# Peptides against a protein of PDB entry 2Q3Z, part 113

Target 1, 272 residues: chain A of PDB entry 2Q3Z
Amino acid sequence: YVLTQQGFIYQGSAKFIKNIPWNFGQFEDGILDICLILLDVNPKFLKNAGRDCSRRSSPVYVGRVVSGMVNCNDDQGVLLGRWDNNYGDGVSPMSWIGSVDILRRWKNHGCQRVKYGQCWVFAAVACTVLRCLGIPTRVVTNYNSAHDQNSNLLIEYFRNEFGEIQGDKSEMIWNFHCWVESWMTRPDLQPGYEGWQALDPTPQEKSEGTYCCGPVPVRAIKEGDLSTKYDAPFVFAEVNADVVDWIQQDDGSVHKSINRSLIVGLKISTKS
Target 2, 254 residues: chain A of PDB entry 2Q3Z as posed
Amino acid sequence: YVLTQQGFIYQGSAKFIKNIPWNFGQFQDGILDICLILLDVNPKFLKNAGRDCSRRSSPVYVGRVGSGMVNCNDDQGVLLGRWDNNYGDGVSPMSWIGSVDILRRWKNHGCQRVKYGQCWVFAAVACTVLRCLGIPTRVVTNYNSAHDSNLLIEYFRNSEMIWNFHCWVESWMTRPDLQPGYEGWQALDPTPQEKSEGTYCCGPVPVRAIKEGDLSTKYDAPFVFAEVNADVVDWIQKSINRSLIVGLKISTKS

## One batch from the design tools (peptide; made by RFdiffusion4, then SolubleMPNN)

Design b2_p19_1_s1 (from b2_p19_1, 13 letters changed)
Fold by OpenDDE base, seed 1:
Structure b2_p19_1_s1 (fold): chain B 272 residues (1-272), chain A 19 residues (1-19)
Amino acid sequence: as target 1 above (272 residues)
Amino acid sequence: KETYLGDPDFWEWLDKVLE
């Protein structure tokens, strides 16, 4: 999970699993330097370099920083997300074949955000960076499946009082999602939470004011310990969510219409 | 245009479930 440079990113659906070849390339020339630059331009370093550097021995700290810096939200991060199929002013997320080109573009353009990424691109770049920094990491794909009732995914729909779905459906529901899991000890937690930790670099929700997610022990998610840092409730919802239909009335009030546990996820880790 | 968020099988299934 550290030494492998070539792999596959799993995509598609639970019924139709697809994969694309991906060059992680963590040992290619200049990539380590780029990863170090990524750390040196993070908001915590800019605020207090000494404090940031003193904490870089912690994979928990580094993992959280990388989760935030792979996306360009709130900082000089690597990738700008886009999901509306309008990629004419950049590179389509579907066109990437490796992390190396993305990281080199980011550096070569003065740490300017690279256009564009989606979940697997964010996850793959995060995987490269974490591996480069010596943290065993794998990409995880969670497929939404209608037939497997063992996993819950949260899908929120807003409807008007007439039952019409408001907003862009494509922005609200994903047929699959990718994040990373990193192997680390958790000295900041009670014993037993060492092992795989979930991290999600796709900008979705803010954690402590920054678009980042994790690390959270996979064990904590499995056991339903939602009090465990970081972001256990969010990651739990990514793995276990109900479809919730909300009705918004003209007065702005929102009412829950339907709660259905419909989407079961199949989780597959990247072969490294 | 191909999108990974627009899997027609997924959306068709979702529509059926939301009926």
Scores: peptide ipSAE 0.022, ipTM 0.504, DockQ to the pose 0.105
Fold by OpenDDE base, seed 3:
Structure b2_p19_1_s1 (fold): chain B 272 residues (1-272), chain A 19 residues (1-19)
Amino acid sequence: as target 1 above (272 residues)
Amino acid sequence: KETYLGDPDFWEWLDKVLE
């Protein structure tokens, strides 16, 4: 999980699986230095360098920092997310073939946000950074499946009569989603939650005021322990939630179209 | 606040899943 530089990112759906080749490149020249710069420009370092540095021995702390810094929301992070298919002023998320080019572009442009990323791009860059920092990490793709069983969590999205996304909701709707899982001990939790921890660098919801997510024990999500830090309810919702599709009319009226529950249909991770 | 899709082909996927 630390040594592999080349791999594949899985995309599509459980019924229509596809993948792209990806160069993680964690051992390429200068990449470690860029990862260290990423740590040195994080908001916690800028606020209190001594405190930040003293905590960098903790994979839990570093993982959370990296989750926040891979996206450019609220900080000098690496990637700007965009999902509206308007990529003319940057690079299409679908055009990336590795983390190295992204990280080098970020550094070479004075830590200016790179345009653009989506979930697999965020996850892949986070994977590279975490591996560089000695944290065993893999990219995970979750393919969703619709089912009739209701969950406790609801995701609502809006579209117009033409099927275009509308409204002011911040919920993310995915046919698939990518995040990373990192292996670490959890001395900050009760015994038994060591092992794979989910981290999500895709900016979706704020955690403690920053667009970051995790680390949360994969075991906690599996067992439904939503009280476990960090961000267990959010991660749980990503893998198991009811989806409500609302249609907004020209007059501003909203009509419920569908109500489905989405669960994990298939989970695929990168090789070590 | 904005709602985002994880894949440009989401709607096509959704239609297939809901069939």
Scores: peptide ipSAE 0.029, ipTM 0.540, DockQ to the pose 0.108
Fold by OpenDDE base, seed 4:
Structure b2_p19_1_s1 (fold): chain B 272 residues (1-272), chain A 19 residues (1-19)
Amino acid sequence: as target 1 above (272 residues)
Amino acid sequence: KETYLGDPDFWEWLDKVLE
């Protein structure tokens, strides 16, 4: 989880699993320096360098910083997300084959945001950075699947008759989603929550005013301990929520388009 | 807040899943 530089990112769906080769490249020349630059341009460092540096021995702290800095929301982060299939002024998220080129582009352009990323790109870059900083990390892909059951949480999306998503929703809708899990102790929590911690660098929700997510113990999520920092309810929803597809008609009426619940159910980790 | 997709082929995927 630290030494592996080549791997695969899993994509597709639970029924149609696919993967792409990915070069994490955490030990390639200059990558460590770039990761250190990433830390040195984070908002917490800019606000109070001494305090930020004093906390960099904590993988909890560093993980949270990296989660926020891999996306460019609210800071000089690495990647700009885009999901509308209009990538002409940048690089299509589907074109990336590794983290190294992304990080080098970011650094070489004065820490200017790289266009563009989506969930697996965010996750892969985060994985590279965290591994580079000595934190065992893996990419996790979670697939939606159709089930004849309901989960505890619902993600509802609306689309028109043409299949276009309508309206503003707080939830992100995925056929699959990627994030990372990092191995660390949690001295800030009660005993027993050491181990894999979920972190999500894809900008979705603000946590303490910044687009970041985690770390939260995977164990806490599995056990339903939603009071555990950081962002347990959000991560829980990413793993357990049902997806409801609504069709909104011109008259404003809404109806369910499917008679089955789509559940986030299959989680696959990259192999180390 | 804008709703985003994890994959631009979401609807095509959904159709396959529902088959």
Scores: peptide ipSAE 0.029, ipTM 0.543, DockQ to the pose 0.114; fails the geometry check
Fold by OpenDDE base, seed 2:
Structure b2_p19_1_s1 (fold): chain B 272 residues (1-272), chain A 19 residues (1-19)
Amino acid sequence: as target 1 above (272 residues)
Amino acid sequence: KETYLGDPDFWEWLDKVLE
């Protein structure tokens, strides 16, 4: 989980699992230095360098910082996400084959956001950075993942009388989503939550004002303990959300049509 | 190669789930 530089990112669907080769390259020349720069340009460092540096001994703290800095939302982070197939002014997310080129481009362009990333790109870069910083980390792919914006553990769709989806797709179902899991102790939590912690660098929702997610104990998610920091309800919804389909009538009334649990639960991690 | 959001198989699946 630390030593492996080459690996695979799992993609596709639960029925048709695909993978792409990925060069994490955490030991390539200059990559560690870039990871340290990433820490030194994070908002917490810029606000109070002494405090930030004093907390870098905590993998919990560092993991949270990295999850925020891998995306360029709210900071000088590494990657700009884009999902609309308009990549002419950058590099298509599908074209990346490793983290090294991304990180080098970021540094070489004065820590300007690299265009473009999607979930597996974010996850892979986060994995590289965390490994560089000595945190055992793996990429995780979850099929039929959900983005729960309102933290109600439901993905809600509204349809008109003709069955057409209405409104903003702020709550989304994805065919797959990638994040990372990092191994760490959790002295900030009750005993028993040491081990794998979920971190999600894909910008989806703000946590404490920053587009970041985790760390949250995988055990807490499995046991349904949604009170654990950080972002347990959100991560729980990513792996276990219900879909609610509402029918909107002409008079503005809404009726519940379908309440179905997503076929979720197939999670595949990168092997060391 | 398409984005994960652009996967036609995904949308077909979603339609079935929402039926």
Scores: peptide ipSAE 0.023, ipTM 0.516, DockQ to the pose 0.098

Design b2_p19_1_s2 (from b2_p19_1, 13 letters changed)
Fold by OpenDDE base, seed 2:
Structure b2_p19_1_s2 (fold): chain B 272 residues (1-272), chain A 19 residues (1-19)
Amino acid sequence: as target 1 above (272 residues)
Amino acid sequence: KETYLGNPEFWEFLDKVLE
């Protein structure tokens, strides 16, 4: 989880698992230096360098910073997310084969955001950075499947009578989603929450004003303890949601077509 | 709050799930 530089990132669906080779490259020349630059350009450092540096001994703190800095939202972070298939002015997220090129491009262009990333790209870069910083980290992929379970989390989509999705925004549902899990102690929490902690660098929701997520104990999510920091409800929602499909008729009326719960059918982590 | 479109392949997935 620290030493492996090459691996696979899992994609696709629960029924049709795919993978791509990925070069994490955490030990390649200059990568550690770039990771340190990433820390030195984070908003907390810019606000109070002494305070930020004093907290870098905490993997909890560092993990949260990295989660925020891998995306360029709110800061000089690494990657700009894009999901609309318009990648002509950058690099398609599907084209990346490793974290090294991304990080080097970011640094070489004066910490300008790299175009473009999606979930696995964000996760992979975060994994590289965290490993560079000595935090055992793995990329995790979760797949959704339809199950009749009450998740108590509702996500609504609207369609017209022809089945076309209405609106240009979607709540956070993925056919697959990638994030990272890092191994750390949690002295800031009650005993028993040491171990794997989920961190999600894909910009989705703000946490304490910044597009970041975690760390949250995987155990807490499994046990349904959504009160624990950070972002337990959000992470839980990423893996469990009720989907309501609304159909809007020409007269403006809406009716519920389908109400199903999407639950994680399979979670795959990189093994090293 | 700011929201994003899901993975482009998700919509096709969703259609299958909703069948």
Scores: peptide ipSAE 0.029, ipTM 0.627, DockQ to the pose 0.085
Fold by OpenDDE base, seed 1:
Structure b2_p19_1_s2 (fold): chain B 272 residues (1-272), chain A 19 residues (1-19)
Amino acid sequence: as target 1 above (272 residues)
Amino acid sequence: KETYLGNPEFWEFLDKVLE
């Protein structure tokens, strides 16, 4: 999880698993320097360099910084996300074959955001950076499925009479989603939460004012301990939530059409 | 708050969820 430079990113669905080859390349020339630049341009370093540097020995701290810096939201981060199929002014997320090209582009253009990324691109770049910094890390792909079960979390969508989704979506669902898991101790938590920690660099929700997510113990999510830092409720919602479909009529009235639970169908980690 | 549409096959999946 540290030494392997080539691997696969899993995509598609639980029933139709796809993968793409990916070059993580954490040991290629100049990549370590780029990762260090990433740390040196993070908002916490810019605010207080001494404090930031003193905390870089903590994989918890570094993991959280990296999750925020892989996306360009709120900072000089690496990737700009885009999902509307309008990629003409950049590179399609589907065209990337490795983290090295992305990181080199970012550095060579003065730490300007690279266009564009989606979940697997964010996750793969985060994996490269974390591995480069000596943190054992793997990419995780979660395949979702619909189920008629009750959950404690709710995702709502509003549609018009024609079935078109209206307005800004409060929360997002994915056919598949990628994030990373990093192995670390958690001295900041009660005993037993060492091991794999989930980190999500895809910009979705703000955590403490920054688009970042984690680290949160995989064990805490499994056991339903939603009080555990960081961002346990959000990560839990990514794996299990109810989906409510609201239809709004012309008169402004709304009615519930369908209520389903979104659950994890299959979880696959990278083999390299 | 920024809103995203999902991955390339998102809409196909959403249709299945909403069936």
Scores: peptide ipSAE 0.030, ipTM 0.602, DockQ to the pose 0.098
Fold by OpenDDE base, seed 4:
Structure b2_p19_1_s2 (fold): chain B 272 residues (1-272), chain A 19 residues (1-19)
Amino acid sequence: as target 1 above (272 residues)
Amino acid sequence: KETYLGNPEFWEFLDKVLE
């Protein structure tokens, strides 16, 4: 989880699982330096360098910073997300085959955001950065599944009769979603929450004013301890939510478009 | 906040799941 530089990222759907090869490249020339630059341009460093540096020994702190800095939201972060299939002014998220090129582009262009990323790209870059910084990390892929019955929450999305997403709910619907899990102790929590911690660098919701997510103990999510910092309810929903598809008619009426719920719950991780 | 589609292939995925 630290030493492996090449691996696979799982994509597709619960019924049609596929993977792509990915070069994490955490030990390639200059990558560590780029990761350190990433830390040095984070908002907390810019606000108070001494305080930021003093906390970099904490994988909890660093993990949260990296989660925020892998996306360019609110800061000089690495990647700009885009999901509308219009990538002509950048690189299609589907074109990336490794983290190294992304990080080098970011650094070489004066820490200008790289266009474009989606969930697996965000996750993969975060994985590279965290590994560079000595934090054991793996990419996790979660799939929607119509056969999973273990969901406890609802993700509701609305669309019009033409299939266009409507509504103003702060929710994102994924056919699959990727994030990372990092191994760390949690001295900031009660005993027993050491181990894998979920971090999500894809910009979705703000946490304490920044588009970041985690770290939250995987154990806490598994046990339903939603009070555990950071962002336990959000991560819990990413893993355990039912998806309800609503169609809104012109008259404002809403009805379910499908007879069965889609379940978020099939989670797999990289082997290394 | 606005509801977002996670991936462009979501609807295609949904169709396959419903088959």
Scores: peptide ipSAE 0.025, ipTM 0.592, DockQ to the pose 0.111
Fold by OpenDDE base, seed 5:
Structure b2_p19_1_s2 (fold): chain B 272 residues (1-272), chain A 19 residues (1-19)
Amino acid sequence: as target 1 above (272 residues)
Amino acid sequence: KETYLGNPEFWEFLDKVLE
């Protein structure tokens, strides 16, 4: 989980799994230096360098910083996300073949955000950085299934009578999503939550004012302990939700078309 | 809390499953 530099990112759907080769390259020349620069430009360092540096011995702290710094939201982070197929002023997220080029571009352009990333790109870069910093990390892909009826959270979307999607799409759900899991102890929690911790660098929801997510024990999510730091409810929602399809009429009235539970039915991790 | 489905591939998947 630290030594491997080559791997695969899993994509597609649960029924039709795809993968792409990926060069994580955490040991390539200059990559460690870039990762250290990433830490030195994070908002917490800029606010109080001494305090930030004193906390870098904690993989919990570092993991949270990295999850925030891999995206450029709120800071001088690495990647700008884009999902509208307009990539002409940058690089298509689908064209990346490794983390090294992304990190080098970021550093060489004065820590200017790199265009563009999507979930697997964010996850892969985070994986590279965390591995480089000595934290065992793997990329995780989850796939959705709508056959389970036992979810506790609600996903709502609206359609008009013509089937056109209505409303804000700021919180998106995909047929697949990628994040990372890092191995660490959790001295800040009750005993038993050591092990794999979920971190999500894709900018989706603010946590304590910053677009970051985790670390949260995978065990806590599995057992439904939503009080566990950090962001357990959000991560839980990524794997379990009820889907409500609303049909909106011209007069503004709305009715339910169907209720289904959407659950992440398959999770695949990269080989260490 | 509201979450929105926005990926076209996901919509196609959802439509198929919800049929």
Scores: peptide ipSAE 0.024, ipTM 0.607, DockQ to the pose 0.137

Design b2_p19_1_s3 (from b2_p19_1, 13 letters changed)
Fold by OpenDDE base, seed 3:
Structure b2_p19_1_s3 (fold): chain B 272 residues (1-272), chain A 19 residues (1-19)
Amino acid sequence: as target 1 above (272 residues)
Amino acid sequence: KETYLGDPEFWEYLDKILE
């Protein structure tokens, strides 16, 4: 997980799995220096360098910093996300073939955000950085495998007032999401939560005021312990689909019932 | 519409649905 520089990023859908070759390149010349720069420009360092540096011995702390710094939201982070297919003023997320070019571009342009990334790009860059810093890390792809509808995170059912299904609707379809899992001890938690920790560098929701996510024990997510830091409810939602029942009454009023218990994810990780 | 997790439009939509 630390030594492998070349690998694959899994994409597509659960029914149609595909992959792209990816050069993580954590041992290429200058990459370690770039990773150190990434740490040195993080908001916590800028606020209190001594405190930040004293905490860099903690994979938990470093993982959380990297999760925040791989995206450019709220800081001088590496990548700007874009999903609207308008990439003319940058590089299409689909064009990247490795983390090295992205990191070098970021550094060479004065730590200016690189355009553009999507989930697998964020995850791959985070994987490179974490591996470079000595944290065993793998990219994880979660395919949304809806049982009754198209693969998405949010499944909507339309029902009449009697609970009968009138139709299935999804306005937006999400085939997959990528994040990283890092191996670390969790001395900040109760015993038993050491091992793989989920981290998500794709900017989605703020955690403690910053677009970052994790680390959260994969075991905690699996066991449904959503009280475990960091961001367990969010990661749980990434792995599982929310089911929304829309109850339409004869008067045209619509009521919502939300079920968050449906497990629909198929997870595939990169090899070490 | 096809999109991916992490898309701001997704979260806006999710917030709307879960509101």
Scores: peptide ipSAE 0.027, ipTM 0.595, DockQ to the pose 0.061; fails the geometry check
Fold by OpenDDE base, seed 4:
Structure b2_p19_1_s3 (fold): chain B 272 residues (1-272), chain A 19 residues (1-19)
Amino acid sequence: as target 1 above (272 residues)
Amino acid sequence: KETYLGDPEFWEYLDKILE
């Protein structure tokens, strides 16, 4: 989880799992320096360098910073997300084959945001950075799948007759989503929550005013302890929510198109 | 917030599982 530089990012769907090769490259020349620059341009460092540096021994703190800095929302972060298939002024998210090129581009252009990323790109870059900083990390892909079961939470999305997603929702809906899990102790929590911690660098929700997510113990999510910091309810929903597909008609009427609940539940981790 | 897809083939997949 630290030493592996080559791997795969899992994509697709529960029934149609696919993967792409990915070069994490955490030990390639200059990557560590770039990761340190990433820390040095984070808002907390800019506000109070001494305090930020004093906390960098904490993987909890660093993980949260990295989660926020991999996306460019609210800071000088690495990647700009885009999902509308208009990538002509940058690089298509589907074109990336590794984290190294992304990080080098970011640094070489004065920490200017790199265009563009989507969930697996965010996750992969975060994985590289965290590994580079000595934090065991893996990429996790969660697929929406049809199950004959109901989850505690519902994610509802609307589409038109052409299959295009319509309207604004409070939740972001994915057919699959990628984030990272990092191994760390949690001295800030009650005993027993050491181990894998979920972090999500894809900008979705603000946590304490910043587009970041986690770390939250995977155990807490599995046990339904939603009071556990950070962002347990959000991560819980990412893992356990049912998805309801609605078709919106021209007249504004909405109809369920799915007679079976789609559940987010098939989680696959990268191999280390 | 906007709703996003992670995979452009999602709807095709969805159609298959609904058959």
Scores: peptide ipSAE 0.021, ipTM 0.486, DockQ to the pose 0.119; fails the geometry check
Fold by OpenDDE base, seed 5:
Structure b2_p19_1_s3 (fold): chain B 272 residues (1-272), chain A 19 residues (1-19)
Amino acid sequence: as target 1 above (272 residues)
Amino acid sequence: KETYLGDPEFWEYLDKILE
């Protein structure tokens, strides 16, 4: 999970799995230096360099910083997300074949955000950075399915009476999502939560004021312990949430057409 | 906390699995 530079990113659906080759390239020339620059431009370093540096021995701390810095939200992070199929002023997320080019572009352009990324691009870059920093890390793809079970968390979308989806298409539910898992001890938690920790660099929700997510023990998510830091409820929702399909009438009235839970039906990780 | 999942192509998949 540290030594492998070449791998695959899994995409598609649970029934029709696809993969793309990906060059993580954590040992290529200059990549480690770029990862160190990433740490040196993070908001916590800029606020208090001494405090930030003193905490870099903690994989928990570093993982959280990296999850925030891989996206350009709130900081001088690496990637700008875009999902509207308008990529003419940058590079299509589907065109990337490795993390190295992305990181080099970011650094060479004065740490300007690279256009554009989606979930697997965010995850892959995070994986490269974390591996460079000596943290065992893998990319994880989860595929979703719906079932007739209830959860405490909801994902809602609206249709008109003709079945047309209303609202921003960029907020529509994904058939797959990618994040990373990193191996670390959790001295900040009760015993037993060492091991794989989920981190999500795709900007979705703010955590403590920054678009970042995790680390949260995979065990905590599996066991439903949502009291554990960081962001257990959010990560849990990514793997199990109720899907509510609303039909909105012209008069503004709404009614539910379907109420089912969306779950992660299949999880695939990259090899070490 | 809320999560969002966005992909224009997902809706066809969602419709299929929700049938």
Scores: peptide ipSAE 0.028, ipTM 0.541, DockQ to the pose 0.124; fails the geometry check
Fold by OpenDDE base, seed 1:
Structure b2_p19_1_s3 (fold): chain B 272 residues (1-272), chain A 19 residues (1-19)
Amino acid sequence: as target 1 above (272 residues)
Amino acid sequence: KETYLGDPEFWEYLDKILE
C-alpha cells in the first residue's frame, strides 16, 4: 500500500463494476517534492510553520491536512471539483489517468487549482500523496446499486421553507463514491482504534471550518461510535446510505427534515 | 456525454424513494 505505483480505480455499480487504470506514481521524479510543497502551503503552515512541522510526525495530523489540501476549497489546494458536465475550460475528470500529471500541473502553475476533479480523482491524488509521505493508503469505492435497491446512497437535498428543492440535484447525489483509507495508529484515541482510517478529500462538508474529512477509525464506524474524531457522523452516513433532506430558512439556518436509511452497498478497495 | 452521476437506473430509483 506504499510501494505500488500502478493500480486501478473502481467505478460503475455493484452489479456492473468498472475500473480504470491509474498511475499513482508516488516515486516518480519530483513527486515527493510536490507533496512537500503541498504541506508547506497548507493554512496551518502559513499560520505557524514551527507548530505545523512539529506535528508532521503524526499520520493523523498529516492525513487531515492532506484531506483538506487535495481539494482547493479554503486554500491553495490541488483540485477544483465540478459535477455539471461543463468542463470546457479545463480537463474533464473522466480524462485523468494518473495522479502524477495532476500534481505536476498544480506545481508548475504556481500551486494554482487544477480543473477538474470528482470523487475518484480526489481520492486517487490523496492516495498518491499519503503513500509518498509513507502512510499506507488505499482507494475505496462504495457502490450504490439502485436496480437491486441494495444501494449505499449518499443523497442530500436542500429545501426552502416552502419545500422547494434548492440547487442542482445532480451535484448532491452519488451513484458511487470514492475516498481513501490509511493505516495508522491512533494515540489520540482509546486503545483498539488503530488500523484503517477513513479520509475523504472530496469537498462535501466542512470539518472544523475546512473542507476535509477524517481520519476516523473504520472500526468506530462499524461499531457505531459516532463520537470518535474525526467526522464519524459524516462518514457513518456515507457508509450507511442515508437520504437527508435539509430545510434552509431565510436566516440561513438549516435543519434536517427527513432521514432515510438505505441498504448498504458494496465497498471495494483498490488492488495495490 | 458520459457522466458518473447519470446512471438511469439510479435516477429512477431515486425518484421512487423520494415519492
Scores: peptide ipSAE 0.020, ipTM 0.497, DockQ to the pose 0.090; fails the geometry check

